# Designs tried in a protein design run: peptides against a protein of PDB entry 5HOI. Part 115

Target 1, 351 residues: chain A of PDB entry 5HOI
Amino acid sequence: FRYMPFSPAGTPFGFTDRRYLTMNEVGYVSTVKNSEQYSITVSFFDVGRFREYHFEDLFGYDLCFLNEKGTLFGQSKTGQIQYRPHDSIHSNWTKIIPLQAGERITSVAATPVRVIVGTSLGYFRSFNQFGVPFAVEKTSPIVALTAQNYRVFSVHYSQFHGLSYSLSELGTSSKRYYKRECPLPMSLPNINSDMKKDANLDYYNFNPMGIKSLFFSSYGDPCIFGSDNTLLLLSKWRSPEESKWLPILDSNMEIWKMSGGKETTDIHVWPLALAYDTLNCILVKGKHIWPEFPLPLPSEMEIRMPVFVKSKLLEENKAILNKKNEIGADTEAEEGEEDKEIQIPVSMAAE

## One batch from the design tools (peptide; made by RFdiffusion4, then SolubleMPNN)

Design b1_p15_6_s4 (from b1_p15_6, 5 letters changed)
Fold by OpenDDE base, seed 2:
Structure b1_p15_6_s4 (fold): chain B 351 residues (1-351), chain A 15 residues (1-15)
Amino acid sequence: as target 1 above (351 residues)
Amino acid sequence: SKREQFAKEVQELLS
């Protein structure tokens, strides 16, 4: 097994000189090979809120994380990281992460308040947004990271135990775990079935875990989208004994339904984010399961969440609204229709 | 609806 650099919704080069380093609800980061250097472009979906920018990359950044305040870059082999605020008022900073022989940075994440670096040896390094270090922790080998505010969702891999996950909060004084290296019930790519299609082999070599993306929902729940095209959401993570992974969307089944039951083997969902009950994604047409250039506009897939998830989201929204009302923020409550009987798909009820 | 829009986009990709 080889640890590969992972970035959320990153794409391989394939047979091209260009790829996406990362993409999410904010935008997309592309890199183009130009001899021994790279040209990086940071693009945004909200062109009114953000200005596209580019720069020359002499280091060959292969890791990226985009947020609303800046972009974090990393080089998996050298240990170099760079944070670039989108606002020119804030300075860029660069740091070298000390790596042991054979160690690689496998994933990076950044929020407006935290920077996280994970490695193939399981070093978890935390920083503030200015690159000031907080701590170094030894964990199981890290294969993927995402973060929202102070919360970090990490995916770990052990040759003996397979995939695990952690959910932690990086406070000012200490790291708190909500979940620590718990089993992750995600299917790994099936090499034997997928190897018959050259396009799947190229993606497997780029991302052997098959994790297309991981993110936090708008409600702050960890989400992961695997090679099976199923969106998993971690429910009840605040209650350690009650926490469950919910398969909230089979994207292949939803595309098949929307087609009217036609063959949809050349239509793929590429996940960006989960906003409320809507998966933001790119619809991809073709042999490759990942978007090519130019990037299509994001599509919105409505998720028929199980009634039990919807009721909890409504309770959490009421609790968030009540907290906002206690803080004196007049937010008009749109009364969403409570009573629509959400049929659980028969496929989820029959296995 | 969002669902009808997404269904239309899927149909457009199948054409």
Scores: peptide ipSAE 0.561, ipTM 0.950, DockQ to the pose 0.601
Fold by OpenDDE base, seed 5:
Structure b1_p15_6_s4 (fold): chain B 351 residues (1-351), chain A 15 residues (1-15)
Amino acid sequence: as target 1 above (351 residues)
Amino acid sequence: SKREQFAKEVQELLS
């Protein structure tokens, strides 16, 4: 086992000169090998809101995180990070993260207010959006990071303890934990069965944890999409005793249903984000489980969330609407159809 | 619907 650089929905090079460094609901970041350098392109799905930009990468950035305000890049071996605002009004900044011998940056995350760097030795480094450091904390080895506003979802891996997760809030003065290195009930890639196909071996060598992506939902719930193509959502994380991972989608089962029960072994879901009850994803056809070039348009997969998740979402949405109404914002309450029959995927129903 | 559109996209990929 080796700690590999992870970025949300990042793809391997495979046999090509190009890959996606990251992709999410905002857009996608690609890199192309040009001899000893790379050309990076930051592309957006909302072309009216954002302008695509590119630059020459002399460092070989292998870590990336895209948000609505900018892109964070990192080089896992050298410790270099760069933040590039999408708006040219704001300056780019670079920083070298001090790494110990053999230490790697394993993941980076950025929000409009925070930058986070995680390492293979479990150094958790926090910065503001301008690269001013807040703190360094020692945790279990970090394998993946995502962040929304002040909240950070971190995945940790120990060879002895397997996968764990933390959920924290990075205030101005202190870090608060909602969850601290709790067990993560995600299946690891099965080396023995799946690696008979070269493409699966290539992906495993790129991402040995099989975490295709992790993100916060639009409601601020941590989500993770593993190698089993199951979307897990962390429910009730504010209540330590009530918090649980919910398998909210089996994407293979949903593709199979949508096909009319045909063989769908060459169709893959590549996760981008969870917006309300909809998984934004790329549908991938072919040998590789990841999108190639050009990137297909994102697809929307409706998730039949369990009633208790839906009710919580409705309560949170009502609370948002009530706050907007108190502020005098005309919010048309779309009465979303409450009564749609919640079919739990049959694969997740214990026989 | 979103579901019908997604089903169409899956069917188009299977064709």
Scores: peptide ipSAE 0.560, ipTM 0.950, DockQ to the pose 0.607
Fold by OpenDDE base, seed 4:
Structure b1_p15_6_s4 (fold): chain B 351 residues (1-351), chain A 15 residues (1-15)
Amino acid sequence: as target 1 above (351 residues)
Amino acid sequence: SKREQFAKEVQELLS
């Protein structure tokens, strides 16, 4: 086993000189190999809100995380990271993460307020958006990271224990755990059955964990999309005793249904984000399970969450609203996190 | 609907 650099929905080069470093609901980052250097392009789906930009990469960035404010790049071997704001108001910054012998940066994440670096030795490093360090924590080896606001979803791997996950909040003074290195019930790639096709072997060599992507939903729930093409959502994570992974989508089954029961072995879902009850994804046709160039337009897959899951999400959102109303009555205005009122789409309330 | 649109996109890929 080798720890490989992971970025959400990143693609391998395959037989080409180009790949996607990352993609999500904001956009996609591509890199093209030009002799000994790379050309990176940061592209956006909302072309009215953001302007595409490119730059020459002399470092060979193999890690990337895109958010609404900027792009974080990382080089897994050298420990170099770069944050590039999308606007020209804020300056780019670079930092070298100190790595031990054989240590690799395995994943990076960035929000408008936090930068997170995870390593193959399980060093979890946190920074603000300006690269000022907060803390270094030793965890189990980190294989994937995503973050939303102050929250971090981390996936860990041990040869003895398999996959685990953590969910944490990175306050100003302390890290809070909602979940700490709990078992992650995600299927690993089956080397013997799935590797009969060369294209699957190439992807396995790029991503041995088979994690196509991980993200937070629009509701702030951790989501992971594995090699089995099942979308898992962590429900009730605020209640450690009640928290569970929900298989909210089998994408292969949904494609098969939408085909009218035709053979769909060459059609794949490439996950981007979960917005309410809608998986934003790229539909991929061909030998490779990942999107090629040019990137197709994102597709919207409606997720028929079980009524029990919808009702629980509605109850949790109501409980959040009620707690806000109770806290708003008695205590002085500490600059409480603007817990943006998650407008539940009317479509979710009508079923 | 989103479901009908996605079904069309899948059918277009199968054609």
Scores: peptide ipSAE 0.562, ipTM 0.951, DockQ to the pose 0.534
Fold by OpenDDE base, seed 1:
Structure b1_p15_6_s4 (fold): chain B 351 residues (1-351), chain A 15 residues (1-15)
Amino acid sequence: as target 1 above (351 residues)
Amino acid sequence: SKREQFAKEVQELLS
């Protein structure tokens, strides 16, 4: 096994001089090889809100994370990281992460308030958005990171225990764990079965964990999309005893249904984000399981499983709260109700 | 619907 740099929905070069470093609901970051340097472009889906920008990369950034406020870049071997705000009001900053011999940065994540660096030795490094360090923690080897606000979803790999995950919150003074190195029930790529297609070998060499992407849903639930094209959502993570992974979408099955039961071996889902009950994705046609250039417009895949029930229950609870407020009942609105995870009735999970 | 639009996009890729 070799630790490779991971970025959410990043693509390999393949036979080309260009690839996507990362993509999500905000946009996509591309890099083009130009002799000994790279040209990086940060593009956005909402062209009215954001302006596309580019720069020359002399370092060969192989890690990237895009958010609504900026882009984090990293170089896995040298330990260099750069944060570039989208707004010109805020300054770019660069720093070097100290790496031990053979250590690699394996993943980076950035929110408007936090920067996170994970390594192949399991060093978890946290910073604020200005690159001021908070802490260094030693964990199991980190293979993937994503973050939303103060929350971090980390995936770990051990040769003895396989895949695990953590869910943590990075406060101002302390790190809180909701989940700490718990088993992750995700299938790894099978080298012997899947490597019969050259395109699968190229992707495996780029991403040996087969994690196409990981993100937080719009409801703040950790999501992971593996090589099996199944979207897993971590439900009830606030209740440690009730927390479970839900297979909320088999994308191969949904594409097959939408085709009318035709062969769909050349159609692939590339995950971007989960917005409510809708997976934002790129539909990929061709030999490669990843999007090429130019990037197609994002597609919306509806999810009929428990997330739809959660959205409906949230709307119903909001409608009940609004009706109570109109009736002048002195229900002390505990400001904490927005963060209460809605219990889905067991009867609605069986249809 | 979102589902009908997605089904149309899949059919367009199969044509």
Scores: peptide ipSAE 0.563, ipTM 0.951, DockQ to the pose 0.497

Design b1_p15_7_s2 (from b1_p15_7, 4 letters changed)
Fold by OpenDDE base, seed 1:
Structure b1_p15_7_s2 (fold): chain B 351 residues (1-351), chain A 15 residues (1-15)
Amino acid sequence: as target 1 above (351 residues)
Amino acid sequence: SKRERFAKRVQELLE
């Protein structure tokens, strides 16, 4: 096993001099090899809201995270990170993360308020959006990060325990855990089955965990999309005893249904984001499971939760509604709108 | 619908 730099929906170079460093609902970041240098382009899906920009990369950034306010870059080996606001009002900043011998930055994440760096030795480093450090924590080895607002979803790997996850909130004074290194029930890439195609070997070498992307939903739920093309959503994460991973989408099954039951082995879903009941994704046609250049326009896949999951969610939503009706009217006032558990909409369960 | 647009795009990729 080798720790590789992970970025959400990042693509390998393959046999080309270009790849996507990251992509999500905001846009996509590409890099092109130019001899000893790289040219990076930050592109946006909403061209009316954002202006595309590019710069020369002398460091060989292999980590990236895009948000609505800026782009975080990282170099896994040197520990260099750079934050570039999309606007010209805020200045770029650069920092070197101290790395031990053999340590790598494995993932970076950025929100408008936080910057997070995770390493192969399990160092979790937090900063504000200006690169001012908050804390350093040692966890299990970090293999992937995403963040939304103050919340961080981290994926960890250990040789003995496999995949685990944490969900934490980075306040001003302290880190709160909602989940701390809990088992992650995601299937790892099967080397023996998947490596029958050279393209799968190239992708495995780029991303040994098979995590195509991880993100927060529009409801603030952690989502992960693995090599099995199943979208997992962490439901009820505010309730430790009730929290569970929901397989909300089998994307291979949905493509197969949409084809009318035709062979679809050369059609792939590349995940970008989950907005309400809709997976924003790139539909990829070809040998490679990842998008090539030029990037196809995003597609919207409506999520139909499986019946066996729907029944449980409907029962749970009814139980919560009944409990709210038994707890008299006076408790509605003090729980600020921010702490309301945004449940998966009943509409996702209604079919 | 979103589903019809997605299904159409899948069909376009199968041709």
Scores: peptide ipSAE 0.513, ipTM 0.943, DockQ to the pose 0.553
Fold by OpenDDE base, seed 2:
Structure b1_p15_7_s2 (fold): chain B 351 residues (1-351), chain A 15 residues (1-15)
Amino acid sequence: as target 1 above (351 residues)
Amino acid sequence: SKRERFAKRVQELLE
C-alpha cells in the first residue's frame, strides 16, 4: 500500500495532460501540465458571485481544497502549502510543513477560519486562516480530510485496523473530539474483481481508498462517498452512544431506477456536496468513473431518506422556538441551542 | 421537480 495525496472529488490525469485537483458545490480547480510547470485554474459554478482566476504553479501542487473564501494548495512530497483568497483584499501566504524522511502530506482542508494538514505518519497540523499554527497532534495515518467552520472530519488508515474516522472541533484554545478514531464501515475497492478494466486500475493507483469525496452536509453532518457509490451520512454524532452511519443513497440503484431498468454501466455519479435532501453531483458518461474536460453542469439528485424528516423537524423546532419567544418566556436563549441535534423519531426512519 | 430534471438528464445520457 502507498499513501497517495487525496483531495475531495479530485481526478487522475489518466492519459491526459490535465486533471481536476478538487471540486465541490463552490467550484472546481483544474491543473494542466506545461512541460516542467503547471497552470492552475480556479473556476466557480456561481459566476456572478466569484471571478475565475489562474496562475502558474512551479511546485506541482497535487493537493487542493476549495471553500467560499479561498483555495488551499499543497505539495505532498515537499511539504509546501499555499492559501489563496478569492478576493484581492487578503494576501496569499505560502509555508513549508516540516516532513520526516518518507512522510507525505496526504490531505489538506481549509475553512474561512481554519487550515488543516494531515500526513502519512498521522501528524495533524492546525492553523488559522492566516497560516498561524495552533497545534500538532499525532494520530493514526491520515488519508483524507474535510472541514466546515471549526469542525474537521478526518479519515485514518491502519494496516491492522483498516479505516477509521474522527470528528473534531478546533476551538481557539483546544481541540474537542466528538468521535476519535472510530471504525469507518466503508467498503474498500475490490482489487481482484474490478482491476480487469484498465480504467479502474488507473483510478485505484490514484486513490487506493476509493473515497471519491467527503464533505459536511448543509446541516453539518459528515458525509463520505466511497467506491461502492453509496453515500454514507454520520447521524447523531453529538451523542457518542447513538451515533451511526446511514446509507442514505445507493447512486447506482437510483440511476438504474431513473433509466427505467436499462443497463447503466457507463453512467456514473461524481459527488460534489449534500445540500438539505439533495446530492449535488456530476453525471458522467463513459469508461472513466470521473468527469473529463469540459466539466458537465452539476445535477441534483433528491434523497428520499430520513434527511427529509430532519428538514421538517428543523422547521417544526424553529416554529416551536418562535412560539416560545412570542409567549414571553424570559428563558435566556443560550447561544448553544442552534447546535442541538434534532432527534428523529424511530417510527419515521422505517418508511 | 428535481427528480424529473434528474431523470430527464439520465435519459439524455442513455441516448
Scores: peptide ipSAE 0.513, ipTM 0.944, DockQ to the pose 0.542
Fold by OpenDDE base, seed 3:
Structure b1_p15_7_s2 (fold): chain B 351 residues (1-351), chain A 15 residues (1-15)
Amino acid sequence: as target 1 above (351 residues)
Amino acid sequence: SKRERFAKRVQELLE
């Protein structure tokens, strides 16, 4: 096993000179390998809101995180990180993260207010958006990070304990844990079954954890999409005793249903984000489970959310509406649609 | 619907 640099929905080079460093609901970052350098392009889905830009990368950035305000880049071996705001108002900044011998940056995340760096030795480094350091914490080895506002979802790996996760909030003065190195019930890639196709071996060498992406939902719930193509959502994480992972989507099953029960072994879901009840994703056709170039337009997959997630969303929406009403904004609440029961996929209902 | 658009896109990829 080797710790590899992880970025949300990042793709391998494969047999090409180009790959996606990351992609999400905001856009996609691509890199093209030249002889001695790389050319990076930051592209956006909302072309009216953001302008595409490119730059020459002399460092060989292999880590990336895109948000609505900027892009964070990292080099896993050298420890160099760069934050590039999308606007011209804020300056780019660069730092070198001190790494021990054999240590690698394994993941980076950025929000409009925080920058996070995780390493193969479990160093968790936090910064503000200007690269001012807050703290260094020692955790179990970090394999993946995502962040939304002040919240961080981290995935950890131990050879003895497998996958774990943490959910934390990075205040100005302190880190709060909602979850700290709790077991993550995600299946690892099965080398013996899945590696019958050469394309799967290339992907495994790029991403041995099989984590295609991880993100926060629009409601701020941690989501993870593994090699099994199941979307897991962490429900009730504010209540430690009630918190659970929910298999909210089997994407293979949903594609199979939408095909009319045809063979769909060459159709793949590549996850971008979860907005409300909708998985934003790329539908990929072909041997490779990841999108190639050019990037297809995103597709929207409706998720039949659990009634208890929907009820909590209705309560959070009522709480947001009540807060808006306390602020004196008369916005008529449209009466939200009826209790659609989750049909748990038969594959998940048999456990 | 979102579901119909997604189903259509899956069918287009099966052709």
Scores: peptide ipSAE 0.515, ipTM 0.943, DockQ to the pose 0.623
Fold by OpenDDE base, seed 5:
Formats: sequence, C-alpha cells, structure tokens
Structure b1_p15_7_s2 (fold): chain B 351 residues (1-351), chain A 15 residues (1-15)
Amino acid sequence: as target 1 above (351 residues)
Amino acid sequence: SKRERFAKRVQELLE
C-alpha cells in the first residue's frame, strides 16, 4: 500500500498530459504538463462571480483545494504549499511544511478562515487563512481532508484498523472533536474483481482508497462518495450516540432507473457537492469513470431518502400528528401528503 | 423538474 496525494474529485493524468487537481460546486482546477513545468488554470462555474486565472507551476503541485475565497495548492513530496486568493486584493503566500523521511502530504483543505495539512504519518497541521500556524497534532495516518468554516472532516487509514474518520472544530485556541477516529463504514476498492479493466487499475493507482470526493453538505453534514458510487451522509453528528452514516444515494441504481433499465456500464457519476437535496455532479460517458477534457456542464441529481429512513420519518410524522390530535387541534389533516417525496428534512441534516 | 433534466441528460448519453 502507498499513501497517495488526495484532492476532492481530482482525476489522474492517465495517458494524457493534463488532469483535474480538484473540482467542487465553486469550480475546477486543471494542470497541464509543459516539459519540466506545469500550467495551472483555476476555472469557475459561476463566470459572473469569478474570473478564471492561470499561472506557471514550477513545483508540480499534486494537491489542491478550492473554496469561494481562494485555492490552496500542495506538493506531496517537497511539503510546499501555496494559497492563492481569487481576488487581487489579498496576497499569495507560500510555506514549506517540514516532512520527515518518507513522509508525504496526503491531503490539504482550506476555508476562508483555516488551512489544514494532513500527512501520511498522521501529522495534522492547522493554520489561519494567512498561513500563521495554530497547532500540530499527531493522529492516525490522514488519507483525505475537507473543511467548511471552522469544521474539518478527516479520513484516516491504518493497515491494522482500516478506515476511520474524525469530525473536529478548529477554534482560535483549541480543537474540539465531535467524532475522533471512529470506524468509517465505506467499502474499499476490490483489486481482484474490478481490476480486470485497465482503466480501473489506473484509477486505483491514483486513488487506492477509492474516495472520489468528500465534502460538507449545505447543511454542514460530512459527506463521502466512495468507489461503490454510494453517497454516505453523517447524520446526527452532534449527538454522539445517535450519529450514523446514511446511504442517501446509490448513483448506479439511479442512473439505471433513469435509463429505463438499460445497460449503463459506461455512464458514471462524478460527485461535486451536496446542496440541500441535490447532488451536483458531472455525468461521464466512456471507459474512464472520471471526466476528461473539456469538462461537461454539471448535472443535478435529486436525492431521494432511502426507504428505511422514509419509513422512520413517516412513523415520526404519524406520531407527531397523533399527539396533535390528542391535544384537540381540529386541523383537518389532508390525506394527500403520503405521496409527497420526503426530502431530507433540515433537522436530519443540521442536527 | 430536476429529475426530468437529469433523465434527459442520461438519455442523451445513451444515444
């Protein structure tokens, strides 16, 4: 096993000179090999809000995180990181992260208020948006990071314990854990079954964990999209005993249904973000499970709550209705609400 | 709807 640099929805080079370093709801970052250097382009989906920019990369950045205020770059081997604001008002900054022999930066994340660096030895390094360090913590080896505001979702890997996750808040003086190295019930890529296709081997060599992306939802819930193309959402993370991973979408099953039950083995979902009840994604056609160049326009997939979660919400709603009826509120419950597509309630996402 | 737009895009990719 080798720790590889991870960025959300990043793509491999394959047999090409270009790849996506990262993509999300804000935009996409591409890099092109030009002899001994790289050309990086930061592109946006909202072209009215942001202006595309490019620069020459002499370091070979292999890590990236895009947010609404700037782009964080990292070089996994040298430990160099660079933050580039999208505006020209704020200055770029560069820092070298000290790495031990054989240590790699495995993931980076940035919010408007925090920068996070995770390593293959489990060093968790936190900074403000100006690159001022807060702390260094030793954790289990970090394989993926995402962040929203002050919150960090980290994925860890041990050869002995498999995948775990942490959810933490990075205050000014302290780190708070909501979850600390808890088991992550995500399926790992199966080398023996899936690698009969050369394209799957190339992707596995790029991303051996099969984590296509991880992000926070618009409600602030940790989300992860694995190699099984299932979107997992961490529900009730504020309540340690009630917290659970919900398989809120099987994207292969949804594509199959939308096809009318046709073979869809060459159609793939590439995840960007979860906004309310909608997965923003790229629909990819072809042998490769990742988007090529040019990038297709994003598609919106509506999330239907899993049947077992729908049943529980129907029971809870019936129990609430029965309690209201016992209190003598003569509100005629119109029978017609049973067929409404139960969206993920804000309470299931926000609590 | 969002669902109809998504279904249309899936059909366009099956052609």
Scores: peptide ipSAE 0.512, ipTM 0.943, DockQ to the pose 0.574

